# Peptides against a protein of PDB entry 3ESW, part 145

Target 1, 322 residues: chain A of PDB entry 3ESW
Amino acid sequence: NNIDFDSIAKMLLIKYKDFILSKFKKAAPVENIRFQNLVHTNQFAQGVLGQSQHLCTVYDNPSWHSIVLETLDLDLIYKNVDKEFAKDGHAEGENIYTDYLVKELLRYFKQDFFKWCNKPDCNHCGQNTSENMTPLGSQGPNGEESKFNCGTVEIYKCNRCGNITRFPRYNDPIKLLETRKGRCGEWCNLFTLILKSFGLDVRYVWNREDHVWCEYFSNFLNRWVHVDSCEQSFDQPYIYSINWNKKMSYCIAFGKDGVVDVSKRYILQNELPRDQIKEEDLKFLCQFITKRLRYSLNDDEIYQLACRDEQEQIELIRGKTQ

## One batch from the design tools (peptide; made by RFdiffusion4, then SolubleMPNN)

Design b2_p20_6_s3 (from b2_p20_6, 12 letters changed)
Fold by OpenDDE base, seed 5:
Structure b2_p20_6_s3 (fold): chain B 322 residues (1-322), chain A 20 residues (1-20)
Amino acid sequence: as target 1 above (322 residues)
Amino acid sequence: TEKLKEIVKRLLNIMEEEEK
């Protein structure tokens, strides 16, 4: 009996597609009840939901993409990408060009465009005066700062001139194109928008232990790639656990097409207790939000994304970053 | 293909989890 393995494979693929599509149908009443109970009773779940309502959609703004592309030195960026692509990339196919683009954007952003700000310079004394700044605390935004989605303003006094300098923590990424300074939050926020402005699939990764970074979906590598604008890091998910010896409990990725627990990619050692939510409830929450984000997609889009999700889950289980 | 083997293996695992 020549088992027609090709016929079996085709039948399995059809059944698999139908099975996947069935999972992305409208949530059953029981799932809605479970979701509502979870977000009302679990603070961590409520936090993940709240973040998803912002981070999954805020960067999908065509007007912002235009402003970004008009602000960046595209001639310099593409010149550098073309130079590196011409050396190594032409033999490996066109998809590698996007990896070179992301690497150049990391370089450009850190070296030429954005500034790290531990403490601001004194508004009165000018450049390179941050060493003279003493923190006085934080306060709410004034009327001008409030226009740019500012939740907190750090206040500093200059030890030299005695004047007060305000460092507003802007969440408006368009304002960050003007200010061109910040910490991990501002860096990741604006850099996520920059990557999105080039039409890339990008996720915002939130770490519970006060860090944030990006992931980019590489068509060349056919996987999600770690991207940290602060570190000019590409495909180095180990830097936090191994290089920094950072203790971490949760890493959650937020994208337009889903919310994913990516903790296994980044938490390689020094794992903190995962006591904020049951693992089953977190898995359910991420799947439920992901399902909602995909409700408007067609069957082919749903299937393609589900295939990516399955590949990512295999990667996360095997611990093999290829 | 190695990819087909992985899909089949995962389908088998999913089927085993649904039978539990």
Scores: peptide ipSAE 0.009, ipTM 0.477, DockQ to the pose 0.430
Fold by OpenDDE base, seed 1:
Structure b2_p20_6_s3 (fold): chain B 322 residues (1-322), chain A 20 residues (1-20)
Amino acid sequence: as target 1 above (322 residues)
Amino acid sequence: TEKLKEIVKRLLNIMEEEEK
């Protein structure tokens, strides 16, 4: 009897799909209780949940995408992408074009578009006066600043003219298209929106030790790729642990389709104690939030995303990004 | 061969999850 290997393969694939889909069913009452107890009793878990409620959905705004695309110099961007793609990209197919696009967006954003702001310039003395600015502290937003999702305003005094300059820490990424300045938070916030505006799969990565960056899902590389707008960095997850010798405990990625502990990608040495939550509880939390984010997706979408998740988990365990 | 590799990979993933 010729074993129909194709038929067996199809049956196994169906059973596997059904198994995967069964994991994304509505949470059992016991899982809901565990989740509620965890977020009410563990501050770190509450923080992850709170961040997920914002970061997983805020960038999926078509109106914002249009505003971004209207604001950027698309002619310059695509000219540069086409130039780099013409050198090497034709042999590797169309998927590599997106990697060139992300690399150009990193260049454009850092060199042409956005500015790092340690201290603001004096509003009275004008440009290149930040050296004369003394921090006085922080306060709440005024009535105008509050319109742009501002939680904190840094206050500076000019040592030359004595005038006060306000540096509002805006969380509205559309306002950041106007101000075009900030620190890692503003950089990552706006850059995440920029990448999303090009229709890319993007995650916001929060590091507990006061840094933030992005991940982009490369169809060419078939994996999540480290992207740091502040550093103009593409696929260099080692820069924090190795180059900066940074000590880190947690890196959590937030995307529309899931929340993932990506600490293993970035924490290569100098690991700080992971004492904020039990590892099993963090794993449960991320999976639970991910399931909730996928409740509206169809079976095929759920299955495809689950296959991506599995591949990422294998990558993270094996330490092979290559 | 590619289909077989995919099936084997998926089966291995199932086995690893059942052990956990």
Scores: peptide ipSAE 0.021, ipTM 0.607, DockQ to the pose 0.365; fails the geometry check
Fold by OpenDDE base, seed 2:
Structure b2_p20_6_s3 (fold): chain B 322 residues (1-322), chain A 20 residues (1-20)
Amino acid sequence: as target 1 above (322 residues)
Amino acid sequence: TEKLKEIVKRLLNIMEEEEK
């Protein structure tokens, strides 16, 4: 009896696809109850949900993408990408070209476009006066600052002239295209939008211990790649745990297609207690939010994303990001 | 063979998730 292996393989693929798709159907009433109870009883879960409601969708704005592309020096960027691509003589085509693009965007953003702002310059004394600035605290935004999704304004006094300088912490990434300065939050926010504007698959990674970065899905590497605009870092997930010796508890990635606990990619040592939520509840929460984000997708899209998710989970378990 | 390996791997992962 010649076992028709092709027919068996097709049947198995169909059954597997159906199984995967079954997981992404509308949530059962029991799952909804569990979710509601979790977000109402667990502050960390509520925080993750709140972040997902913003971070998973905010960057998928075509009008913002246009503004970004109009603002960046695309000629310089592509010239540099083409130059670096040509040096390595890669024949892998467009997939590897995108990795070069992300690397150049990291360079361009850090070196040419955006500035780190630990303290603002004095508005009266001008450039390179941040050393003379003393923090006075933080306050709410004024009427102008409030137009740009500003939650907090840091207040500084110049030790030289005595004038007050405001450093609004804008969350509007379009305003950041104008201001071109900030800390990790502003850097990651705008850089996430920049990457999205090039049509890239990007996640915003939130670390509980006050850092944020991106992940880019490399079609060449066929995995999520660590991207930190502040550090001009590509594929260096170890920098926090090893190079900085940073202690961390949670790293959560937020993308249009899902929310994923990526802690295992970044927390290689000095793990802090993961006591904010039960691991099972966090897993459930991320899966539940991910499921909701995928409700409008077709069966093929759901299946492809589920395959990607599985590959990522295997990667995270194996620790083979090197 | 690579497709079959992938299918088997995926099926194993399913089985491991259902046993939990």
Scores: peptide ipSAE 0.019, ipTM 0.550, DockQ to the pose 0.440
Fold by OpenDDE base, seed 4:
Structure b2_p20_6_s3 (fold): chain B 322 residues (1-322), chain A 20 residues (1-20)
Amino acid sequence: as target 1 above (322 residues)
Amino acid sequence: TEKLKEIVKRLLNIMEEEEK
């Protein structure tokens, strides 16, 4: 009897797809109760939820994408991408081109576009005067600063001229296209938007220990790739734990299609106690939010994302980039 | 078949997750 292997394979794939899709069905009433109880009783869970409500969707703004693309030197960017791509002898149309694009965007952003601001320059004395700036503390935003989602303003006094310089910590990434300066928060915020503006799959990674970065889904590598705009870093998830010897407890990735605990990718040593939430509850929380983010997707989209999630979980368990 | 490869890959993945 010629076993119709194709028929069996099709049947198995259908059953598997149905099984996967069944896991992403609308949360049962019991799951909703568990979720509500968790976010009301656990501050860390509430924080993750709050971040997801912003970070998962804020960058999916077509108007912002247009403004970004109009602001960037696209001719320079693509010229450099094409140059490096051609140099390495890749054929046109390979998925690897996007990796070159992200690498150039990292270069362009750090070297040509954005500035690190430990202390601002004095508004009166001009450029390269940050050394003369003394921090006086932080204040609330004024009426103008408040227009750009400013949570806090750092205040500095110039030791040379005595004038006060304000450094607003803007959360509006469009304002950051104008100011072109900040710390890890501003860098990651604007760079996440930049990557999204090129139509890329991007996640914002929040680390509890006061750092933030991106992940980009490389179609060439078929995985999430670490991207840090501050460091001009591509695919170097080890930099925090190993190079910086940073102690960390949680790294949570926020994207349009899900929330994922990516701690295992980045916390390679010097792990801090994960005492903010039970591991089972964190896993549940991330899965619950992820399901919610996918409610509008069709079965094929849900299935493809579930396949991607499975591959990522395997990668995270193995501790090896595939 | 590519389909069979996918199934085998997924089964292997499940098995590896259960063994840990």
Scores: peptide ipSAE 0.018, ipTM 0.548, DockQ to the pose 0.189

Design b2_p20_6_s4 (from b2_p20_6, 13 letters changed)
Fold by OpenDDE base, seed 1:
Formats: sequence, C-alpha cells, structure tokens
Structure b2_p20_6_s4 (fold): chain B 322 residues (1-322), chain A 20 residues (1-20)
Amino acid sequence: as target 1 above (322 residues)
Amino acid sequence: LKELKELVKKLLEKIKKEEE
C-alpha cells in the first residue's frame, strides 16, 4: 500500500500546529504563581517586566507615526532608497527594498536629522560652545520639562559666561523630533519610533551594560537584523563584542509581539557573569511576557509568530546570523 | 523514508507526552 506521505505530512502539521497553539493558551495557575514570585523576588526580573510594559507597546501609536512621517524628509529618503534599489535590488525581489529603506534611514538619521550630544551648547554663547560646558550634576525636571516625560535634567555651567544650561533627558520621542539631539537612549528611542512609523517589525534591545539599539525583522533575510542608529550599523551584531571589545552580560529585545533574550547574538566574547537571574527563570520570564503580549492574536498569527520564534532560537543556538 | 517515519513517530510521541 503506497504510504500517502502527503496525508501523513498534513496530519503531522495539524497536530504540530495544535501543539504550538496549546503553549499559548492562558497560563496555568502554577505559572502565574511562578511569575508573580519571580518578579517580586528578583530585581532583574522586575526590571525586565517594567521595561516590557513600556517598550513593547509605546511605539504602536498611529498618531505618533503620522507625526514622524510628516517630520521626516520622505522625498529625500525615498529618492536615495530608489537609487540604491535600482543598482542591485531588482534581481532580489521587492523584499530587499525594505533593507535599503532601513539602511537609508540609518544614514539619514545620523547624518541629516539627529545630533549626538555629549554636552549641550551654552544657551547664552550659542552654537558650538559645548567644549566650554562643565557638568554640575543632575536634577529633576521643571514644570515645562515634565510635560515631555523627562526623568532627569543634566545641569551644565559655561566656563566662558558662567550661565547654566539645562539638558533635559526627554523620553517623549515626539519631543525628540523637535530637540534633534541626545545620547544612545534618545537616539534609540526616536529611531525605534521612526522604523515603526514605516510599518516595520522592530524591537528595542536593552543591554545591561549601558547601551541600547534596535532589531528589524527583514523579510528579505528572513531574520532579525541588528540596527544601531548611533553607529549607522546594519546587520553588524559583532560590533560591541569584537570591535568595541565590550563586556556584556544581558541583551534583551522588547517588541510588540514578544520579549526575547538575544544575548547570544551580541555577546560573542568577554561575557560578564550572568548572575542577575537563573537562566531557566529568565527563559520562563521572557516566554511568559511573550505569551501575554499575544493573548489577543488569532491562532494563525500565534502560529506564524511561534514559527518565527523557533527559527530565531535555532539561529541563536547555531551562532549563524547569516 | 524509514528515517522520516521514525522522526514523525518521535515527534508525535513528544507532542503526546507534552499534552499529558
């Protein structure tokens, strides 16, 4: 009897789908207890949860997307993307266009749009006076600064005129469209919103060792791609560990559809002790938060994302980003 | 073909075990 392999394959796929979907059902009481205990007793877990509550959803704001698109020079951006796509993109299909778009957005953002701010210019002396600024410390926001989700304000004194200049560390990305300056936090915050405004799948990556960047899901490459706006970097996850010789312990990616430990993608050498949480507890935490983020999705969406997750996990284990 | 059948069988057994 000719084994109907097609029928067997179909049955297997159905059972596999059902199995995957079963993992995304409502958490069992024991899992809820474990989660609550973990976030209550482990400070790192509490921090990851707190970040997820903000970073996973804050960028899914259609009003913000409109403001971003109205603020950017879209004509310049698309002109440059079209130019690069015309060289090599036609042979690779339409999906590669988005990679060119992200690369151009990196260029545009760093070179034309946003500024790195180690020290602010003196408000009195004017442009290019940051060299004269001495840090005095930090304080809380004033009434005006508080309107733009400002957690801290760095205070500087001008060595030339003696006046005080305030550098508010704004967390409102719309305010950053106005100020056009900041450090890694402001850069990554606004750039994450920019990428989201183009309808891209984007994650915010938090590194415990005081750096942040993005990941973009490339449909062309069919994987998550490292994106660092500060470095104008695309698909160079090795830059921190290898080029910078940075020591790192944790890299956590936050997206609308999940929270993922992506440490294996970026920590290639000089790994610091991972002593903030048990590995099994971190895995559980990320899975639990991811499960919650997907509660409103339909079975097909859940299945597709689960398949994507599995491919990413395989990639991370194999150390093959290409 | 035999290897595939064994893989399918193992996967099905794993699925069954995790559903219990």
Scores: peptide ipSAE 0.013, ipTM 0.446, DockQ to the pose 0.331
Fold by OpenDDE base, seed 3:
Structure b2_p20_6_s4 (fold): chain B 322 residues (1-322), chain A 20 residues (1-20)
Amino acid sequence: as target 1 above (322 residues)
Amino acid sequence: LKELKELVKKLLEKIKKEEE
């Protein structure tokens, strides 16, 4: 009896698909109760939920994408991408083009477009006067600053002229297209939007120890790739733990299709205590939020994303980040 | 999970029978 291996394989795949899809069905009442209890009793869980409600959806704004694309020098960007792709990309296939694009966007953003702002320039003395600025503290936004989702304003006094300069910490990425300056928060916020504007799959990675970066899903590499706009870094998840010798406890990735604990990708040494939440509860929380984000997707989309999730989990377990 | 395990078991049993 010639075993029809093809038929068996098909049957197995169908059953596997059904099994995977069953996990993404509407949450049972017990899961909802567990989720509600966790969010109400654990501050870290509440924080993750709050971030997910913003970061998972805010960048999926077609109007913002249009504004970004109109603001960037697309001719320069694509000229550079095409140039680099023509050298080596043809040998690797068409999917590598997006990797070249992200690398060029990293270059363009850091070198040509955005500026690091440790201290602002004096509004009175003009450019390159930040060295003369003394921090006085922070305050709430004024009426104008409040229009651009400003959480806090850093206040500086010029040692030369004595005038006060305000450095509003804008969370509106469209305002950042105008201001063209900031720290890691502003860099990551705007750069995440930039990547999304090119139709890329992007996650915002929040680190509890005061850093933020992106992940891009490379179709060429078939994995999530570390992207840090501040460092012009592509696929270097080790830079924080190894190069900076940074101590870290949590790295959480926020994307339109899910929330994922990516700590294992970035925390390679000098791990701080993970005492903010039970590991099982964090896993449950991320899965529950992810399930909610995927509720409106069709079975094929859910299945494809679930396959991606499994691959990522295998990668994270194996420590194969590159 | 139980159904998948059963399916895998059946597959393994079939593969074993062919190798015999």
Scores: peptide ipSAE 0.008, ipTM 0.469, DockQ to the pose 0.092
Fold by OpenDDE base, seed 5:
Structure b2_p20_6_s4 (fold): chain B 322 residues (1-322), chain A 20 residues (1-20)
Amino acid sequence: as target 1 above (322 residues)
Amino acid sequence: LKELKELVKKLLEKIKKEEE
């Protein structure tokens, strides 16, 4: 009885593919009811849905990609990438070039392009005057600021000249190409768009405890890689839990092809209570939104993405990111 | 992994039944 292991393997692969494809069919009526009940009864679920409706699709704008590429110093960026690739990367294969590109974009963005703004400089006194600024609170946008998807404007008074300076918190990433300053929200927003403009697979990671960052899918490493533009950090998911000793409960990744709970990648210690939603309901929610995002994809695309999903789940269970 | 294991188990059971 020569068990034709090759025939068994082929049959297993076919049946596995069919099984995976069956999971991405249109949701059953019972699943739709469960989803609707969950988002109407659970505030956290409603928040995740609301974020997915924006973050999963907003960066897939070809006009924005063109504006980004026209704004960045591409000659400098590619010169630096080529230099590092020529030293170390050529022997490791062509896929490593993209990792060098992301690392250079992190450097370029933090060192040459964008500025951290804890407090704005005084509009009257000029540069390096932020130390003289006193926060007065926040208000809604004016007529000009409202054109650039501004939800909040921070108001500051200069202790030296007494003038008011406005710091609008713009959500329009194209406006951020002009202002070139912000905090973690503005940094992550614009940097997500920048990475997308190079044709990369990128997710926006939302942390419930007031931080945001990116993930990039590395073809070289064949996994999702932590990317924080604020920290110029590549593949350092431990920095929040270990280096910052940050307490966290939820990290949710939002991409064009799915929504994923990535908490296990980043919450290594000091875990806060996960009491906002049942774990089974969160898993269901992320899977349901992911299915909806993939409804227009063909069977081969669905299968490839499902293979990536399974690999990521194995990685997250094993706790081996490196 | 649990679903994959169950799928593999079911497939192996089907293969075994087809050989019987």
Scores: peptide ipSAE 0.007, ipTM 0.452, DockQ to the pose 0.124
Fold by OpenDDE base, seed 2:
Structure b2_p20_6_s4 (fold): chain B 322 residues (1-322), chain A 20 residues (1-20)
Amino acid sequence: as target 1 above (322 residues)
Amino acid sequence: LKELKELVKKLLEKIKKEEE
């Protein structure tokens, strides 16, 4: 009896799809209880939840995307992308073109658009005076600074003129389009919005050890790609663990469609103790938040994302980042 | 489930090869 392999395969695919979809149904009461208990009893879990409530949705703002696209030199960007694309002699394809776009955006952002600000220049003495600035501490925002989601303001005194310069740590990425300066937080915040403004699938990666970066889903590479605007880095997840010899415990990616522990992509050596939460609880937490983020999606969207998630998990286990 | 998906993919690939 010729086993109708096609029929069996179709049946298996249907059953598999149904099984996957069943995982993304509304959470059972027991899961809700577990979630509530976890976030109320574990500070790290509460932190991840709090971040997810902001980072997973804040960049999905069409008005912000328009402002970004109006602010950037799109003519320059696309000119450079076209130029680099033409050099490689690749067949025309939207998928690979997007990788060139992200690489150019990294270049443009770092070289032409945004500035690293370890210390601000003196407001009185002018440009290139940051060396004369002494930190006095941090304060709350004033009335003007508070308009732009400012959590803290770093205060500096100029050693030359004695004047005080304020460095507000704005969390409003639209304000950052104006100020065009910051540290890793401001860089990653605005750059995440920039990538999103081009219609890209982007995640914000939070590292517990005081760094942040992006991931972009490359349709060409068919995987999540490390993107660090501060470093002008594309697909170099090893830079932190290897090049910087950074010690890390957790890297959590926040995107519109999910929260994912991506620690295995970036923590290649010098792993710090993962003692903030049980591994099973972290896995549950990320899955639970991801499930919530997908509640409005249709079955096909849920299935496609679940397939992507599974591919990523396989990648992370196999270490096939190259 | 990973195993199932991989099995299904392998089956589909085999079917495709047999149809070629």
Scores: peptide ipSAE 0.022, ipTM 0.494, DockQ to the pose 0.055

